# Ledger of designs, part 91: peptides against a protein of PDB entry 3NZW

Target 1, 212 residues: chain A of PDB entry 3NZW
Amino acid sequence: TTTLAFRFQGGIIVAVDSRATAGNWVASQTVKKVIEINPFLLGTMAGGAADCQFWETWLGSQCRLHELREKERISVAAASKILSNLVYQYKGAGLSMGTMICGYTRKEGPTIYYVDSDGTRLKGDIFCVGSGQTFAYGVLDSNYKWDLSVEDALYLGKRSILAAAHRDAYSGGSVNLYHVTEDGWIYHGNHDVGELFWKVKEEEGSFNNVIG
Target 2, 222 residues: chain B of PDB entry 3NZW
Amino acid sequence: QFNPYGDNGGTILGIAGEDFAVLAGDTRNITDYSINSRYEPKVFDCGDNIVMSANGFAADGDALVKRFKNSVKWYHFDHNDKKLSINSAARNIQHLLYGKRFFPYYVHTIIAGLDEDGKGAVYSFDPVGSYEREQCRAGGAAASLIMPFLDNQVNFKNQYEPGTNGKVKKPLKYLSVEEVIKLVRDSFTSATERHIQVGDGLEILIVTKDGVRKEFYELKRD

## One batch from the design tools (peptide; made by RFdiffusion4, then SolubleMPNN)

Design b2_p16_5_s2 (from b2_p16_5, 7 letters changed)
Fold by OpenDDE base, seed 1:
Structure b2_p16_5_s2 (fold): chain B 212 residues (1-212), chain C 222 residues (1-222), chain A 16 residues (1-16)
Amino acid sequence: as target 1 above (212 residues)
Amino acid sequence: as target 2 above (222 residues)
Amino acid sequence: GPPPLPRSPALDEWWL
């Protein structure tokens, strides 16, 4: 898996691959690694598929309950804390989760939290999470600027996942791309790596390690 | 060290059509190299036009199917005989599987039916309850032999329009029930030739708006 | 120790 999220002047970009594996077996090329918790809040998945899918779905239910009780959307800080508290209760039980909670509230603005099954909870501007994270960081860190246009930021997110899909055997399939603003998240499509690779190679003159 | 799990072999296969779905399984049940039964069905009609199979350790599979059938029964009691939708069934099965996250059911689960729009639906589950809706899935002993074939023949992976130099993919289209049954039969006959845990018989459950139909075909018995 | 997770491609836990 490779997931990433970063803050910039235009909000948040979230980009993820779609491969699932069982050892050296490609279990799926079409897994949804982003949960849409509400129109303003996203969760990303890396690690055990069932652990992530089950508990992030549960988190969605907790966020909805908060909205019903408090008559206000939950903050990104509170949502991430709920998940962090939950996984901490299971510390040592063998859960495997690397997640980012990304969203917008009027109080917080655009916000990203990293939460993992070790009990780590971090607020930050840039995270890459998964087996391909180092490959994604290589592209993302070299091109990241706060002042990126929305178009350039979307491309950078997509391009970083593509780099990871190229080098990490456990990442691939497609890129799912999101832009989060004050008006909520916007889905920017599913981009098949097989097609995207050749397009990017031609347009950039990159990936010269691949002849054809 | 004590291993709490057995492996009863077998293979299952689900394919969704436009207005139907199929779930098929062989009828061989084995332990190690010994055939326990040549006819032990592992694909079940669970009511509400949902068919289910949990392939792997048969004791776990039977327990899971029984629990799901009971869940359907209680759903009717609690919700005035409302039909359980296939997507709700999938969520319920996730909870059944993940409820044993720390002592999992040793099974690959597939369900098939129709969605709320009357379209064919197949859901597959890992042993601990991650799930995905797909057009096709193979599970069990010969899944690695069959799944790549399904990728090619159902989802038309690596197929391109002639004369386009590999630039235009073969368009996706739904298969007819006859085409699907043929693919299922070819899959299982091929798997039987190359895997000792697959054989004896093939049972196919076909789900349509009219209900569940069952077909049976002989496989090699060697 | 805890019961083992399935360790085959056909029956194995999915990882992301």
Scores: peptide ipSAE 0.447, ipTM 0.810, DockQ to the pose 0.375; fails the geometry check
Fold by OpenDDE base, seed 2:
Structure b2_p16_5_s2 (fold): chain B 212 residues (1-212), chain C 222 residues (1-222), chain A 16 residues (1-16)
Amino acid sequence: as target 1 above (212 residues)
Amino acid sequence: as target 2 above (222 residues)
Amino acid sequence: GPPPLPRSPALDEWWL
């Protein structure tokens, strides 16, 4: 898996691959590694598929309950804390989760929290999470600027996942791309890695380690 | 060290069509190299136009299916005989599986039915309850032999329009029930040839708006 | 303790 999220002047970009594996077996190429908790809040998934899917879905329910009880959307801080507290209670039980809770509230603005099954909870501007994270960081860190245009930021997110898909055997399938703004998240499509690779190679003159 | 799990072999396969879905399984049940049964059905009509199979350790599979059937029953009791939707069934099964997260059901579960729009639906589960809706899925012993075939023949992976120099992919289209049945039969006959844990018989459950139909075909018994 | 998660190519837990 490779997931990433970063803050920039235009909000948040979230990009994820879609491969699931069981050992050397490619279990799926079409897994949704982003949960849409509400129109303003996303969760990303890396690690055990069931752990992530189950508990992030549960988190979604908790967020909805908060909204119903408090008549206000939950903060990104609070949502991430709920998940963090949950996984911390299961610390040592064998949960495997690497998640980013990304969202926008009026109080917080665009916000990203990293939460993992070790109980780590970090607020930050840039995170890559998964087996391909280092590959994604290589591209992302090299090109990241706060002042990126929305178009450039979207491309950078997509391109970083593509780099990881190219180098990480456990990442691939497609890139699912999101842009989070003050008006909520916008889905920017599913981009098949096979097609995207050749397109990017041609347009950039990149990936010269592969002969066309 | 004591292993609480067995492996009863077998293979299952689900394919969703436009207005139908199929879930198929062989009828061989094994332990190690011994055939326990040549006809032990493992694909079940669970009511509400939902068919289910949980392939792997048969004891766990049977337990899971029984629990799900009970869940359907209770759903009717609690919700004035409301039909359980396939997506809700999938969520319920996730909870059944994940409820045993630390002592999992040793099974690959597939369900098939129609979604609320009347479109064919197949959901597959890992042992601990992650799930995905897909057009097709193979599970069990010969899944690795069948799934690539389905990628090619259902999802048209690696197929291109002739004369396009690989630039235009073969367009996706729904398959007819007859075409799907052919693919299922070819899948299982091929799997039977190459995997000792697959054979004897093939039972196919076909879900349409009119209900569940069953078909049976002989497989090699060697 | 609880039994370990079963591992097999066909019946293994999915990882992301």
Scores: peptide ipSAE 0.457, ipTM 0.816, DockQ to the pose 0.359; fails the geometry check
Fold by OpenDDE base, seed 4:
Structure b2_p16_5_s2 (fold): chain B 212 residues (1-212), chain C 222 residues (1-222), chain A 16 residues (1-16)
Amino acid sequence: as target 1 above (212 residues)
Amino acid sequence: as target 2 above (222 residues)
Amino acid sequence: GPPPLPRSPALDEWWL
């Protein structure tokens, strides 16, 4: 898996691959590694598929309960804390989760929290999470600027996942791309890595390690 | 060290059509190299136009299917005989599987039916309850032999329009029930030739708006 | 210790 999220002047970009594996077996190329918790809040998945899917879905329910009880959307801080507290209760039980909770509230603005099954909870502007994270960071860190246009930011997110998909055997399939703003998240499509690779190679003159 | 799990072999396969879905399984049950049964059905009609198979360790599979059937029963009791939707069934099965997260059911689960729009639906589960809706899925012993074939023949992977120099993919389209049955039969006959844990018989459950139909075909018995 | 997880491709836990 390779997931990433970053803040910039235009909000948050979230980009993820879609491969699931079972050892050397490609279990799926079409896994949804982003959960749409509500129109303003996203969760990303890395690690055990069931652990992530189950508990992030549970998180969605808790967030909805918060809205019903408090008559206000849950904050990104509170949502991430709920998940963090939960996984902390299971610490040592063998859960495997690397997640980012990304969203926008009027109180917080665009916000990203990293939460993992080790009990780590971090607020930050840039995270790459998964087996391909270092490959994604290589591209993302080299090109990141706060002042990126929305278009450039979307491309950078997509391009960073593509780099990871190219080098990490456990990442691939497609890129799912999101832009989070004050008005909520916007889905920017599913981009097949096979097609995207050749397009990017042609347009950039990159990936010269591959002949064709 | 004691291994609490057995492996009863077999293979299952689901394919969703436009207004139907199929779930198929061989009828061979084995332990190690011994055939326990040449006809032990592993695909079940669970009611509400949902068919289910949990392939791997048969004891776990049977337990899971029984629990799901019971869940359907209680759903009717609690909700005035409301039909359980396939998506709700999938969520319920996730909870059944994940409820044993630390001692999982040793199974690959597939369900098939129609979604709320009347379109064919196939859901597949890992042993601990991650799930995905797909157009097709193979599970069990010969899944690695069949799944690539399904990628090519159902999802048209690596197929291109003639004369386009590989630039235009073959468009996705739904397959007819007859075509799906052919693919299922070819899949299982091929798997039987290459895998000792697959064979004897093929049972196919076809789900349409009119209900569940069963078909049976002989497979190689050697 | 806990029982082992499945290790076959068809029965194995999915990882992301």
Scores: peptide ipSAE 0.448, ipTM 0.812, DockQ to the pose 0.373; fails the geometry check
Fold by OpenDDE base, seed 3:
Structure b2_p16_5_s2 (fold): chain B 212 residues (1-212), chain C 222 residues (1-222), chain A 16 residues (1-16)
Amino acid sequence: as target 1 above (212 residues)
Amino acid sequence: as target 2 above (222 residues)
Amino acid sequence: GPPPLPRSPALDEWWL
């Protein structure tokens, strides 16, 4: 898996691959690694598929309960804390989760939290999570600027996942791309890695180690 | 070393059509190299137009199916005989599987039915309850032999339009029930030739708006 | 501890 999220002047970009594996077996190329918790809040998944799906779905339910009880959308801080507290209770039980909780509230603005099954909870501007995270960071860190246009930011997110999909055997399938703003998240499509690779190679003149 | 799990072999396969879905399984049950039964059905009609199979360790599979059938019953009791939708069934099965997260059911689960729009639906599960809706899925002993075939023949992977120099993919289209049945039969006959844990019989459950229909075909008995 | 998660080519846990 490779997932990433970053803040910039235009909000948040979230990009993820779609491969699931079982050892050397490619279990799926079409897994949804982003959960849409509400119109303003996303969760990303890396690690055990069942652990991530189950508990992030549970998180969605808790966020909805908060909204009903408090008559206000849950903060990104509170949502991430709920998940963090939950996984901490299971510490040592063998859960495997590397998640990013990304969202917008009027109080916080665009916000990203990293939460993992080790009990780590971090607020930050840039995270890459998964087996391909270092490959994604290589591209993302080299090109990231706060002042990116929305178009450039979307491309950078997509391009960083593509780099990871190329180098990490456990990442691939497609890129799912999101843009989060004050008006909520916007889905920017599913991009097959096979098609995207050749397109990017041609347009950029990149990936020159591969001869087509 | 203590191993609480067995492996009863077999293979299952689900394919969704436009207005139907198919879930098929062989009827061979094996332990190690011994055939326990040549006819032990592993695909079940669970009511509400949902068919289910949990392939792997048969004891776990049977337990899971029984629990799900019971869940359907209680759903009717609690919700005034409301039909359980296929997506709700998938969520319920996730909870059944994940409820044993630390002592999992040793099974690959597939369900098939129709979604709320009347479209064919197949859901597959890992042993601990991750799930995905897919157009097709093979599970069990010969899944590694069949799944690539399904990728090619159902999802048209690596197929391109002639004369396009590989630039235009073959367009996706739904298969007819007759085409799906042919693919299922070819899949299982081929798997039987190459895998000792697959054979004897093939049972196919076809779900349509009119209900569940069953078909049976002989496989090699070697 | 709990029994290990079954590891099989066909019945393995999905990993992201």
Scores: peptide ipSAE 0.457, ipTM 0.815, DockQ to the pose 0.351; fails the geometry check

Design b2_p16_5_s3 (from b2_p16_5, 6 letters changed)
Fold by OpenDDE base, seed 3:
Structure b2_p16_5_s3 (fold): chain B 212 residues (1-212), chain C 222 residues (1-222), chain A 16 residues (1-16)
Amino acid sequence: as target 1 above (212 residues)
Amino acid sequence: as target 2 above (222 residues)
Amino acid sequence: PPPPLPRSPALSEWWL
């Protein structure tokens, strides 16, 4: 898996691959590694598929209950804290989760929290999570600027996942791309890595280690 | 060292059509190199137009199917005989599987039916309850032999339109029930030739708006 | 709770 999220002047970009594996077996090429909790809040998945899917779905239910009780959308800080508190209660039981909670509230603005099954909870501007994270960071860190246009930021997110899909055997399938603003998240499509690779190679003159 | 799990072999296969779905399984049950039964059905009608199979350790598979059937019964009691939708069934099965997260059911589970729009639906589960809706899935002993074939013949992977120099993919289309049955039969006959844990018989459950029907075909008995 | 039991590669859980 490779997932990433970063803040910039235009909000948040979230990009993820779609491969699941069981050892050397490619279990699926079409897994949804982003949960849409509400129109303003996303969760990403890396680690055990069942652990991530089960508990992030549960998190969605807790976020909805908050809205009903408090008559206000849950903050990104509070949503991430609920998940962090849960996994901490299961510490040592063998859960495997690496997640980013990304969203917008009027109080916080665009916000990203990293939460993992070790009990770590971090607020930050840039995170890459999964077996391909170092490959994604190599591209993302080299080209990231706060002042990126929305178009350039979307491309950078997509391009960073593509780099990881190319080098990490456990990442691939397609890139799912999101842009989060004050008006909520916008889905920017599913991009098959096979087609995307050749397009990017031709347009950039990159990936010269592969002879077409 | 105590090992609570067995492996009873076999293979299962689900394919979704436009207005139907198919779930098929061989009828061979084995332990190691011994055939326990040449006819032990592993695909079940669970009511509400939902068919289910849990392949791997048969004791766990049978237990899971029984629990799900009981869940359907209680759903009717609690919700005035409301039909359980296939997506709600999938969520329920996730909870059954994940409820044993620390002593899992040693099975690969597939269900098939129709979604709320009347379209064919196949859901597959890992042993601990992650699930995905797909057009096709193979599970069990010969899944590694069959799944690549399904990628090519159901999802048309690596197929391109002639004369386009590999630039235009073969368009996705739904298969007829007759075409799906042919693919299922070819999958199991081929798997039987190459895998000792697959054979004897093939049972196919077909789900349509009119209900569930069954078909049976002989396989090699070697 | 007890740790999860070992699984064979043929019935491994999915990883992301």
Scores: peptide ipSAE 0.431, ipTM 0.801, DockQ to the pose 0.319; fails the geometry check
Fold by OpenDDE base, seed 5:
Structure b2_p16_5_s3 (fold): chain B 212 residues (1-212), chain C 222 residues (1-222), chain A 16 residues (1-16)
Amino acid sequence: as target 1 above (212 residues)
Amino acid sequence: as target 2 above (222 residues)
Amino acid sequence: PPPPLPRSPALSEWWL
């Protein structure tokens, strides 16, 4: 898996691959690694598929209950804390989760929290999470600026996942791309890596290690 | 070292059509190299137009199916005989599987039915309850032999329109029930040739708006 | 510790 999220002047970009594996077996190329918790809040998945899917779905339920009880959308801080507290209670039980909780509230603005099964909870501007995270960071860190246009930011997110899909055997399938603004998240499509790779190679003159 | 799990072999596969879905499984049950049964069905009609199979360790599979059937029963009691939708069934099965997260059911689970729009639906589960809706999925012993074939013949992977220099993919389309049955039969006959844990018989459950139909075909009994 | 799922390709836990 490779997931990433970063803040910039235009909000948040979230990009993820779609491969699941079981050892050397490619279990799926079409897994949804972003949960749409509500129109303003996203969760990303890396690690055990069931652990992430189950507990992030559970998180969605907790967020909805908060809205019903408090008559206000849950904060990104509170949502991420609920998940963090939960996984911390299971510390040592063998959960495997690397998650990012990304969203917008009027109180916080665009916000990203990293939460993992070790109980780590971090607020930040840039995270890459998964087996391909270092490959994604290589591209993302080299090109990131706060002042990126929305178009450039979307491309950078997509391009960073593509780099990871290229180098990480456990990442691939497609890139799912999101832009989070004050008006909520916007889905920017599913980009098949097989097609995207050749397009990017041609347009950039990159990936010259591959003959085509 | 104590191993709480057995392996009873077998193979299952699901394919979703436009207005139908198919879930098929062989009827061989084995332990190691011994055939326990040549006809032990592992695909079940669970009611509400939902068919289910949990392939791997048969004791776990049977337990899971029984629990799900019971869940359907209680759903009717608690919700005024409301039909359980296939997506709700999938969520319920996730909870059944994940409820044993720390001592999992040693099975690959597939369900098939129709979604609320009447479209064919196949959901597959890992042993601990991650799930995905797909057009097709193979599970069990020969899944690695069948799944690539389904990728090619159901999802038309690696197929391109002639004369386009590989630039235009073969368009996705739904397959007819007859085409799907052909693919299922070819899958299992081929798997039987190459995997000792697959054979004896093939039972296919076809789900349509009119209900569940069963078909049976002989496989090699070697 | 939970017994490790036998990492047979056919019945292994899915990883992201």
Scores: peptide ipSAE 0.431, ipTM 0.802, DockQ to the pose 0.366; fails the geometry check
Fold by OpenDDE base, seed 2:
Structure b2_p16_5_s3 (fold): chain B 212 residues (1-212), chain C 222 residues (1-222), chain A 16 residues (1-16)
Amino acid sequence: as target 1 above (212 residues)
Amino acid sequence: as target 2 above (222 residues)
Amino acid sequence: PPPPLPRSPALSEWWL
């Protein structure tokens, strides 16, 4: 898996691959590694598929309950804390989760929290999570600027996942791309890595380690 | 060390069509190199136009299916005989599986039916309850032999339009029930040739708006 | 504790 999220002047970009594996077996190329908790809040998935899917879905329910009880959308801080508290209670039980909770509230603005099954909870501007994270960071860190245009930021997110898909055997399939703004998240499509690779190679003159 | 799990072999396969879905399984049940049964059905009609199979350790599979059937029954009791939708069934099964997260059912679960729009639906589960909706999925012993075939023949992976120099992919289209059944039969006959844990018989459950139909075909008994 | 999940395509836990 490779997931990433970063803050920039235009909000948050979230980009994820779609491969699931079981050892050397590619279990799926079409997994949704982003949960849409509400129109303003996303969760990303890395690690055990069931752990992530189950508990992030549960988190969605808790977030909805918060809205019903408090008549206000849950903060990104609170949502991430709920998940963090949960996984911390299961510490040592063998949960495997590397998650990012990304969202926008009026109080917080665009916000990203990293939460993992070790109980780590970090607020930050840039995170890459998964087996391909280092590959994604290589591209992302090299090109990241706060002042990126929305278009450039979207491309950078997509391009970083593509780099990880190229180098990480456990990442691939497609890139799912999101832009989170004050108006909520916008889905920017599913980009098949097979097609995207050749397109990017041609347009950039990159990936010269591969002869077309 | 005591291992509470067994492996009863077999293979299952789901394919979703436009207005139908198919879930198929062989009828061989094994332990190690011994055939326990040549006809032990592992694909079940669970009501509400939902068919289910949980392949791997048969004791766990049977337990899971029984629990799900019971869940369907209680759903009707609690919700005035409301039909359980396939997506809700999938969520329910996730909870059944994940409820045993720390002592899992050693099964690959597939369900098939129609979604609320009447379109074919196949859901696949890992042993601990991750799931996704797919057009096709193979599970069990010969899944690695069948799944690539389905990628090619159902999802038209690696197929291109002639004369396009590989630039235009073969367009996705739904397959007819007859075409799907052919693919299922070819899958299982091929799997039977190459995997000792697959054979004897093939049972296919076809879900349409009119209900569940069953078909049976002989496989090699070697 | 129960044994770990088998590492086979059919019975292994899916990883992201």
Scores: peptide ipSAE 0.428, ipTM 0.802, DockQ to the pose 0.368; fails the geometry check
Fold by OpenDDE base, seed 1:
Structure b2_p16_5_s3 (fold): chain B 212 residues (1-212), chain C 222 residues (1-222), chain A 16 residues (1-16)
Amino acid sequence: as target 1 above (212 residues)
Amino acid sequence: as target 2 above (222 residues)
Amino acid sequence: PPPPLPRSPALSEWWL
């Protein structure tokens, strides 16, 4: 898996691959690694597929209950804290989760939290999570600027996942791309890595390690 | 050291069509190299036009199917005989599987039916309850032999339009029930030739708006 | 504790 999220002047970009594996077996090429918790809040998945899918779905339910009870959307800080508290209670039980909770509230603005099954909870501007994270960071860190246009930021997110899909055997399939603003998240499509790779190679003159 | 799990072998296969879905399984049940039964069905009609199979350790599979059938029964009691939708069934099965996250059911689960729009639906589950809706899935002993074939023949992976120099993919289209049954039969006959845990018989459950029908075909008995 | 799930195509936990 490779997931990433970063803050910039235009909000948050979230980009993820779609491969699931079971050892050397490619279990799926079409897994949804982003949960749409509400129109303003996203969760990303890395680690055990069932652990992530089950508990992030549960988190979605808790966020909805908060909205019903408090008559306002949950904050990104509170949503990430709920998940962090839960996995901390299961510490040592063998859960495997690397998650990012990304969203917008009027109080917080665009916000990203990293939460993992070790109990780590971090607020930050840039995170890459998964087996391909180092490959994604290589591209993302080299090109990241706060002042990126929305178009350039979307491309950078997509391009970083593509780099990871190329180098990490456990990442691939497609890139799912999101832009989070004050008006909520916008889905920017599913981009098949096979097609995207050749397009990017032609347009950039990159990936010269691949002849054809 | 005591191993709580057995492996009863076998293989299952689900394919979704436009207005139908199929779930097929062989009828061989084994332990190690011994054939326990040449006809032990592992694909079940669970009511509400949902068919289910949980392949792997048969004791766990049977337990899971029984629990799901019971869940359907209670759903009717609690919700005025409301039909359980296939997506709701999938969520319920996730909870059944994940409820044993720390002592999992040793099974690969597939369900098939129709979605709320009447389109064919197949859902697959890992042993601990991650799930995805797909057009096709193979599970069990010979899944590694069949799944790549399904990628090619159902989802047309790595197929391109002739004369386009690989630039135009073969368009996705739904398969007819006859085409799907042919693919299922070819999959299982091929798997039987190359895997000792697959054979004896093939049972196919076909789900349509009119209900569930069953077809049976002989496989090699060697 | 129960044994870990096998990492084989037939019956394995999916990883992301």
Scores: peptide ipSAE 0.427, ipTM 0.796, DockQ to the pose 0.373; fails the geometry check

